# Peptides against a protein of PDB entry 5Z08, part 283

Target 1, 168 residues: chain A of PDB entry 5Z08
Amino acid sequence: RQKDEWAKKTSSLMKQLDWFIGEHLGAMLAAEELGGPVVGELMEIDPDDLSAGFNAHGKLKKATSQPDLDRRQRRIDDIWGPQDEQGQAHKRKRGADEALAASAEMRDLIEQLMNKLVEAGGDNSATYVEIPRESAAARFLVRSKVAMFHPNDARRLRLVDFGRDLDD
Target 2, 222 residues: chain B of PDB entry 5Z08
Amino acid sequence: GLPRLIDAIEEASKIPAKRRQTPIKPTIEKLTTHLYTHGASPDSLLRLADLLTLRNHLDQASLAAITRNLYPSSTVSDEVVLRFIGALGHGQLKPTLALQALFLRWLVMVYHLLENPGVLGQVYGVLFDLLDTAAIRPQLCHLLALVTRRKHVRPFRIQAILTLSRQTGGDPNLTGLLRVFKNYYPEIIVGDATKGRASAFKHPDPQWRQHLDEIQQRRSEA

## One batch from the design tools (peptide; made by RFdiffusion4, then SolubleMPNN)

Design b2_p26_5_s1 (from b2_p26_5, 13 letters changed)
Fold by OpenDDE base, seed 1:
Structure b2_p26_5_s1 (fold): chain B 168 residues (1-168), chain C 222 residues (1-222), chain A 26 residues (1-26)
Amino acid sequence: as target 1 above (168 residues)
Amino acid sequence: as target 2 above (222 residues)
Amino acid sequence: AEKLKTLEEIYQRLRYAAGYPLGYAE
């Protein structure tokens, strides 16, 4: 009975976490990767807001033609294609794809971090996951105090050991 | 009454100070006077919590004045507590660290009036993770000292406090929190970190407490 | 029990850091 209740609660919470990552966090992570605001500075980023792009200050581009957009902004606009209806649809699709990619990366990273913690059997040196890059997902996990970098190697990330008890 | 004063402040909070037709200060003074005299009902507390925690056009002095006079006339709901906890930390949408310190001080002073004291235990991790923020650490440690139960005392948190204590040169508030942890697990090796001066976590404002007690007493007589 | 505790801590921290309202894990 208790094991079954625990399993149900764990499954429910996993679904809630997956939903949160997919429906909310993914878009925010994608925005950070695209040079938008850091996750947590804005309450909600609509995928449509991702399609509008961000200025050099991480602010949403207002649809108004401000001519003096800096050279970096032109490259972003060039990456986002022409301002026609087809270009807007392509931008929206790209924003959605980036949000999905960020969501998948976050889920995978959490899974790897949890698996490594279990596999390590209490050896902290064995709990590190090697990350290919300092992604928005990795940075967010560290800022959130979910994970920590290796003190001497920023390519190594470990989960905070929340599960260990003193009575164990 | 208090609701009308809150209405006026809510409307003013939507407008930049330079664009307001009337100065808000007289209305803030009326509000703070009313709060000092009568306290705030649970409904009024929620509305005031939103004004204090959400980004708006109210000036910091007004927000601080409201917070200093935020006497509950009855209980404090979980929702009110969670609004204040949610307003903690760093971010462009968060209140200033000075105001956050006032919120934490307020939570300490009204802890005995919480409808569910367990709500703070549920967000213990959020509170604990803010200990590296020096500006709020004194009040945060005091609140954590009240909230901490055996279930919160975990190896990673012990290690985190020990590490932070070393980094801060033995902050007496962290030493005080470690002593609270040691009350649940006497075997915790705190090393040299506990040899230092520890905070006693005394009530931060005895006059405020006395005035709160007077407001609460009037409720019991009505 | 450890997995559930870990997930609770992760979920709460991620929500908080993302600026979401704190709530009880239902």
Scores: peptide ipSAE 0.618, ipTM 0.832, DockQ to the pose 0.558; fails the geometry check
Fold by OpenDDE base, seed 5:
Structure b2_p26_5_s1 (fold): chain B 168 residues (1-168), chain C 222 residues (1-222), chain A 26 residues (1-26)
Amino acid sequence: as target 1 above (168 residues)
Amino acid sequence: as target 2 above (222 residues)
Amino acid sequence: AEKLKTLEEIYQRLRYAAGYPLGYAE
């Protein structure tokens, strides 16, 4: 009974996490990878914003002239805005593809980090995942205090050991 | 009444100060006077939390004045708490660290009025991970000292606070928080980190507390 | 229990760092 409830809760939370990564976080990570704002500096990035591109300072090239409060509402409105011409469709597609790629990378990285923590059996030296690059996903996990870089090697990332108890 | 004052400030908050037809300061003064006299209902608290935590065109002095007079007339909802916690940390959309320190101080002072004190325990990790932010650390440690339970005292958090204590040269607030951890696990080896002066986490503003108690008493009589 | 605790911590931290409203995992 308790194990089944635990399994159900775990499954539910995994689905929520996957949804959050796919529907919200992926686009923001993609924006960071494309030289946009760092994740968490801006609210939700629309794929359309990704398509507009970023300047050298990580700012959206499309100067939306409207005040920041209107940006929240306009982002909602722009998500639902009328399908303009072929060029917007290609830009939207590229933004969507980058968001999907970033979402996949984040999911994979979280999975690897969790698996390594379990496999290590309490050996902190064995908990590190080797990352091919310092991606937006990797940086975000560190900024979020979910993961930590190895002090001497930025190619090694480990999950923070949230599960360890003092009563164990 | 208070709702009409909030309406006026909400509308003014959408407009840059230089483009406002009327000065907002008199309306802020009316609001703060009203809050000081009567406190804020749960609904008004939520609206004020949004004004304080969401990026708008209100000046820092006005936001600070509202926060300093944010007396609850009744309870504080989970939603209000979560607005303030969500406003913490670094970012262009976040309030200033000075204002965040006022929010944390406010949460300490109204902790006993929370509808569900457990809400802070649920976001304990978020709060704890902000300890490296020096500007909010004193108030943050005080809040964590109130919120900490046995379940929150974990090896990774012990190690994190010990490391941060060493890096900060033994911040008294961190030492105080470590003592709270030791109350749950006396066996925690803190080394030299607890030998220093610890904060006592005294009430930040006794006068504010007294005035809050007066406002709360009026509710119980009504 | 460890996996659930880990996921809860991850989920909350990611949402917070992304600037999303903190809420109870429904």
Scores: peptide ipSAE 0.616, ipTM 0.830, DockQ to the pose 0.575; fails the geometry check
Fold by OpenDDE base, seed 3:
Structure b2_p26_5_s1 (fold): chain B 168 residues (1-168), chain C 222 residues (1-222), chain A 26 residues (1-26)
Amino acid sequence: as target 1 above (168 residues)
Amino acid sequence: as target 2 above (222 residues)
Amino acid sequence: AEKLKTLEEIYQRLRYAAGYPLGYAE
């Protein structure tokens, strides 16, 4: 009975986490990857906001202000193509694809981090996941105090050991 | 009444100070006077928490004045608490660290009026992770000293506070928090981190406490 | 119990750091 309630709560929380990553966090992570604001500086980023691009200061490019073509903005504009109707549709699709990719990366990274912590059996040296790059997802996990980089190797990330008890 | 004053301030908060037709300062003074005399109901506290924690066009002096006069006439709801906790930390949408320190001080001073003191225990991790923010650390350690239970004293938190204590040269607030941890687990080896001066976490404002007690007593007589 | 505690801590931290309102998991 208690084990079943625990399993149900765990499953429910996992679904809520997956929903939160997919519906909210993914777009914000994608915006950070594209040179937008750092996650947590804006409350909500719509995928449509991703398509508009960001200025050099990570602010949403409003259609009317010709911001100075900073190198980052050129790169975003080059990534997202010309502002014709077809270009806008391609931009919106690409924004959605980037949000999905960021969501998938975050889910995978959390799963790997949790699995490595379980597999390590208390050996802190074995808890590190190797990351191919310092992504927005990896940086956000560290800023959120969920994960920590290895002090000597920024390619190694570990979960904070929240589960360990002093009575255990 | 208080609701009408809050309405006027909410509307003014949407407009930059330079574009307001009327100065808001007289309305803020009326609000703070009312709060000082009568306190704030649970509903008024929620509305004021939103004004204090959400980004708006109110000046820092007005926000600080409201916070310093934020006497509850009754209890403090979980929702009000969570608004203030959600406003902590770094970010462009967050209040200033000076205002956050006032919020934490307020939470310490009204802790005994919380409808559910357990709500702070549920967000313990969020509070604990802010200990590296020097500007709010004194008030944060005081709040954590009130909130900490046996279940919160974990190996990773012990290690984190020990590391931060070394990095800060033995901040007395961190030493005080470590002593709270040792009350639950006497076997915790704190090393040299506890040899220093520790904060006693005394009430931050005895006059504010006395005035709060007077407001709370008037409610029990009505 | 350890997995649930870990997930609770992760979920709360990510939600908080993203600027979302703190609340009870529905």
Scores: peptide ipSAE 0.615, ipTM 0.830, DockQ to the pose 0.582
Fold by OpenDDE base, seed 4:
Structure b2_p26_5_s1 (fold): chain B 168 residues (1-168), chain C 222 residues (1-222), chain A 26 residues (1-26)
Amino acid sequence: as target 1 above (168 residues)
Amino acid sequence: as target 2 above (222 residues)
Amino acid sequence: AEKLKTLEEIYQRLRYAAGYPLGYAE
């Protein structure tokens, strides 16, 4: 009985987390990745708002000249290209796609972090997930105090061990 | 009455100070006088919490004056508490850290009037994760000292306090919080972090407490 | 139990850091 209740609560909370990531957080993460506001500094960004541009409060940080920034700037320029109806539809679609991608990245990263923590069996050295890049998702997890970077390697991220009890 | 004063301040809060037709200071003084004399009802507290926590055009001195006179005439709802907790931390939309420190101080001073003290325990993680914010740490540690239960004393939090204590050169407030943790788990090895000076978490303002008690007594007699 | 505690902590922290109102998980 108790185990079943815990399983149900866990399942419910996972669904809520997935919903939160998909419906709210993904768009904000995508905005941050696109050089928009840092997640949590502005109000909720609708995925549709990603297509409309960041208003004066979401100062797009001028992309510094790095080639990946040129890709972001090109992505921004491609997202912000000509305001014809087709261009707006493509922008909306692209904004939605970036929000979906950010949502998927966040979900996957949380899952990996949780799995590694379980697999490590208490070995903190084994709890690190290798991240391909310092994404908005990874940074947000750290800012949120959910995860921590390895002290010597910013490509390694671990979940904070919330689950461990002193009575265990 | 108090609602009309709040209405006037709410309307004024929407307008930059330079564009206001009338100075708001006299209305704030009337509000603070009213709050000092009668306290705030739960409904008024909620409205005032919004004025204090939401970004508006009120000046910091006015917000601080309201906060210093925010005597509850009755209980403090979960909603009011959550407004103040939600306003904590860093962010452009959040109140200044100085004002946040006043909110935390207020929560400490009204802790015994919370409708559900457990609400703070539910947001314990949020509060705890703000300990690295030096400007609010003293009041935050005091609040956490009140809120902490056995269930909150977790290995990761112990380690976090120990690390932060070392980084801060042994902040007395962190030492005080570690002592609270040790009360639940005496076996916690805190090392040198608890050998130093610890805060006793005394009431922040005895005069404010006395005045609050006078306001609360009027409620019990009514 | 550990998984649930972990998820609760994650969920609350993410919501808070995103600027969402603090509330009970539905």
Scores: peptide ipSAE 0.619, ipTM 0.833, DockQ to the pose 0.602; fails the geometry check

Design b2_p26_5_s2 (from b2_p26_5, 14 letters changed)
Fold by OpenDDE base, seed 1:
Structure b2_p26_5_s2 (fold): chain B 168 residues (1-168), chain C 222 residues (1-222), chain A 26 residues (1-26)
Amino acid sequence: as target 1 above (168 residues)
Amino acid sequence: as target 2 above (222 residues)
Amino acid sequence: AEKLKTLEEIYQRLRYAAGYPLGYAP
């Protein structure tokens, strides 16, 4: 009974986490990767907002005023291409693809971090996951206080050990 | 009445100060006077919490004045608490750290009026993770000292507070919080971190408490 | 129990850091 309730709650929470990552967090992570705002500074970013691109200050471009395109903005514009109808459709698709990629990266990273913590059996030195890059996902996990970098190696990330009890 | 004053301030909050037809300051003064005299009902508290925590065009002095006079006439709902907790930390959409410190101080002062004190225990992790923010740490440690239960005292949190205590040169508020942890687990090895000066987490404003008690007493007689 | 606690902590922290309203853990 209690184990079954625990399993049900765990499954429900996993689904909610997956939904949150896919429907909300992925687009925000993609925006951060693309030189947009840091995750949590804006309430919601949709794929259409991603397609509009960001100014040098990480703010959404309003359609009408071509502000002085700094070099970073030019790179973003080069990434996003010209603002023709075909270019906008390609931009929207690319924004959606980047959001999906960021969502997948976040899910995979959380899974790896959780698995590595279980496998380590209480050895903190064995809990680290090697990350290929300091992604928006990795940075967000650290800012969120979900994970922490190794003190001497920013390519090594570990989950915070929330499960450990003092009575264990 | 209070609802009409809140209505006027809500409408004014949507408009930049330079574009307002009427100065908001007289309305803020009427609001703060009303709050000081009568307190705020649960419904009014929620509306005021939204005005204080959501990004709007109200000036910092007005927001601080409202917060200093935010006397509950009744209880404080979970929703009101969660509005204030959600407003904590860093971000462009979040209130200033100075205002956040006032919110935390307010939560300490009204803790005994919470409908469900357990709500703060549910968001304990959120509060604890803000301890690195120096500007809010004093009030945050005081709130955590009230909220902490045995279930919150975990190895990772003990290690985190010890690390932060070393990094801060032994902040008295962190030392005070660590002593609260040690009350639940006397065996916690805190080393020299507990030998230092600790905050006693005394009530931050006895006059405010007395005035709150007077407002609460009027409710029991009505 | 440990997995559930871990997921609760992760979920709450991610939501909070993303600027989402705090709610009761389900």
Scores: peptide ipSAE 0.625, ipTM 0.839, DockQ to the pose 0.549; fails the geometry check
Fold by OpenDDE base, seed 3:
Structure b2_p26_5_s2 (fold): chain B 168 residues (1-168), chain C 222 residues (1-222), chain A 26 residues (1-26)
Amino acid sequence: as target 1 above (168 residues)
Amino acid sequence: as target 2 above (222 residues)
Amino acid sequence: AEKLKTLEEIYQRLRYAAGYPLGYAP
C-alpha cells in the first residue's frame, strides 16, 4: 500500500516534469541555443518568438521595418531563409523542431544523470555522465543547482545527490 | 482607504516616471503612513507583494519604503510568501539584490505570523541554493536558521556549506547555519568552518518588532 | 522514497530557475 502510493506519486511527478520540459522549458532552451536570452531571464518564450530571431544582445528582434540591419543581422536572417511567407513558415517549423530537440535533450540528460547515480551505488566517481557538448540543457542543469561539472573536465556531468540521508 | 491607495500606485506602476501626469511620491507617503498606522490585511499584502516583486516602473526608493512599512495586521498567507521567494536570485525580471535582502529581512521579522510556516520548508532547496549570492547571504542564513528542520540537513547541503565557508573565508552567517545543522546532527564534523565568530541570528530590528506587536495587539482587541 | 525525493528536488529547481511561479502543483 505505502509503496504503491510512492510509486503513484513518482509517476505523477515524472509526468509533470515531462510536461514542464515539453511545454515551457524546451522553447526557452532552444532560444538560448539560438543566441537568445539565457533561460530564466524571460518567463515565457513563444515558439513564434524563436522564429523572429535574436539580436547580438539576446533580445527578440521586433520586425522593425528600419533598413539599418547590421551585417550580422542579415547573416542571421540569411541562415533562417527569406522573409517571404514560405520563409516564415520554414522559420516557425525550425523553431518548433529546435524546441522539441531541446526538450528531448533535457529529458535524456536527466534520465542518464538519474540512472548513473543509481548505478554508482554511492561511488561519486562513477556518477558522471559524459556529455558530447556543453548544451543549453547541460548549462541550465548546472545553473539550477541540479547537476555539477567535474572540476577538471567540462564533458563530465553528475547529478547532485539529493537522496542520501544522514540516518541511512 | 488602503485599497484605493494601492489602486493608484498599481496604475502609476504601469507608466514610466517621466510620463506620469502626477508625482507618485505623495501617494507612496500616504500608503506608508497608512501601513505604519494600521498594517496591511491579507488581501492588501498580496497586492503589495505583487507590486514589490513584479517588474514595474516604480523607483527603488518607493519599493524599499513600502517594504520597510509592510506590517501585517493579521497573518501572512502561503501565496504572499511564495511571491517573495519567487522574486529571489538573479534575473532581469527579478527585483534588485538590495530589495531581495529587504524581503528576506521582512520574512524573518514576520515568520511568527505565517499561516503555514511549513511552506518555507517546502521551498528550502530554493532558498539554500541562493547562499552563494553574497548580497543576500546574511538575511538568507537567518531565514534558513529559522526554517531548518532535521529533514533538511543532508550530506550534500553540509558539504555545500563547508565548501562555501572555505571559499568565503569563514562567513559568520554560514558558521551560524552550520551550528543550526549541528543541533540536529551533533556528529557533523564542521572542522575549521566553525573556527571563528558565528552569527547569533538576533532579531534584525527591535523597534520594528515592537511596532508590529502594537499593530497585532490592536487587532486582538477589536 | 529516494527517487521521489530526487524528482521533487529536480522539479522544484528547474521550475524556479526557469522563472516559473512557485506553487502547489495543480
Scores: peptide ipSAE 0.615, ipTM 0.829, DockQ to the pose 0.635; fails the geometry check
Fold by OpenDDE base, seed 2:
Structure b2_p26_5_s2 (fold): chain B 168 residues (1-168), chain C 222 residues (1-222), chain A 26 residues (1-26)
Amino acid sequence: as target 1 above (168 residues)
Amino acid sequence: as target 2 above (222 residues)
Amino acid sequence: AEKLKTLEEIYQRLRYAAGYPLGYAP
């Protein structure tokens, strides 16, 4: 009974996390990869602004002032959703593909980080995941205090020990 | 209800403790019990923010007790946030630095409930300029670690943290904030300032978080 | 139990850092 309740809660939470990553976080990460604002900024990024792209200085070419609340509630599909002209459709498709890629990378990183923590059996040296690049996903995990880089190797990422961190 | 308790405390706050006809402590205890059980609505939060930030005749222990029990039942408005930010720093009309540290800790703990987290980004300069105030620096660095975005990481602020870190002998909170800056700009050469012990900026009170989550869940079921 | 606690903490921290209020659970 209790184990079944824990399993059900875990499954429910995983579904919520997957939804959050896929529907919201992926587009924000893709914007960061494209040289847009860092995730968690008040993204003044309208879907229209994402389609417009970023200048060499990481600024949106056209900043449309939509309310910050509406911007946060936009789904990946709304952020990259169909604008009328064929050229806008290609930019949107590319943006959607990048958002999907960023979502997949974030899911994979979280899974690897959790698996390594379990496999390490308490050896902190064995808890590191090797990352191929400093992605927006990896940087966001560090900024969110979910993960930390190895002190001497930025290609190694580990999950923050949430249990020990409560006792210190 | 909560509004009536706030009314009584507001009226009592206008009168010096020695001139009050009735002790305020029982009313403060009723308020803190109510806040712990039910949380504060947005309207109640604003009124309580005024009581906490404006100069009045309430004692420091009462103000601290209210702040420790200031659980939002809903969201936190920009106006509430700005009241607490306006109360920071040195001045005869400002709250004590100890109370300011509690306000900063509260803002850290409720950051995920802000209606507009960007409001803190708009006042980033005000917060950043207070880093030299040692008494509030730990909580201020934690709040800045949450608020900092790419637009805030400027050369002059990098240099300011580096200078202050040297002057303080490598304060772990400043080192932690500098690591946050480096996460936005990996190319930032921070030298020896990042080699030291850095604060992880852990949640200040896990029990408070758990209790807040319980209050927030009850609202979603209603 | 440990996996659930870890996932809860991950989810909360990610949502928090992204600026999503915890109350917007689907």
Scores: peptide ipSAE 0.510, ipTM 0.522, DockQ to the pose 0.359
Fold by OpenDDE base, seed 4:
Structure b2_p26_5_s2 (fold): chain B 168 residues (1-168), chain C 222 residues (1-222), chain A 26 residues (1-26)
Amino acid sequence: as target 1 above (168 residues)
Amino acid sequence: as target 2 above (222 residues)
Amino acid sequence: AEKLKTLEEIYQRLRYAAGYPLGYAP
């Protein structure tokens, strides 16, 4: 009974996490990957705001500031294309695709981090997930204090031990 | 240090402003500057919570200034939370609704620093029953959006939000809270109440957040 | 129980860092 209730609660929470990642976090992570604001600096980047581009500091370009020819802006412009009607539809689709990709990456990273923690059986050396790249998702996990990089290898990420931080 | 500043303010709070020998404003400014620079320890937070929530002779501007600078240097205890929750609602002994809105805003902004986030879940009913109070509703909905869990989403509360939403002409904050409820029970028929603009419950003060993070980082390095 | 606590913590920290009200209940 209790085990089943915990399983149900865990499943419910996982669904909630998945929803949060998919509906909110994915778009923000995609924006960060595209050279937009760091997740949590700009709340609710409208995909349409992503199309306005970001300055060198990752801030939404206000209409009046000259497009800093920053490589990031070009990348955003390349990702989001010209503001023609077809371009806007393609922009929205591309933004949605990037948000989906970022959501999937975040989900996969969380899953891998949790699985490695379970598999390690208390061996901290075995808790590391190898990441192919330093993604917005990986950086966000670290900024969130959910994960930490290996001190000597930025390609290795592990879940923070939440149990120890409560007792210290 | 901060304790001495609190002592001075506590003593001054017992005396009507007209009867104070010395202006308290300079001491409030020192306190707020200290809070801005260093934050408040759990013990200091409790004392400040008492100053903010208990009836005293401090002026509203001073109370608001303290609240706006109430950066926790560490965690926020259940006791501190409960002081602020107890200060909510109508009553001659309660803080002004404007100050209550600041308290709710503060609770939203420090929610991650609560020693036990579950404490707010335990007082969920108290918070929920205040939704009719328009002056605090925006921040209250935001806090409830934080606190709400599946166990809190009850038919009577769904109906209460729906009713209040109709009565308020679709307050975006209520619509936002109803969306949170719908996340737990997708089958909730929200009707026209969710067709309107919903609050996204964005962080109330990004600058305050950044400054809090800087204060909290200093703790992690110590 | 441990998995649930871990997930709760992950969820809370992610939401916080994303600037969502920490307690946006899933």
Scores: peptide ipSAE 0.514, ipTM 0.524, DockQ to the pose 0.284; fails the geometry check

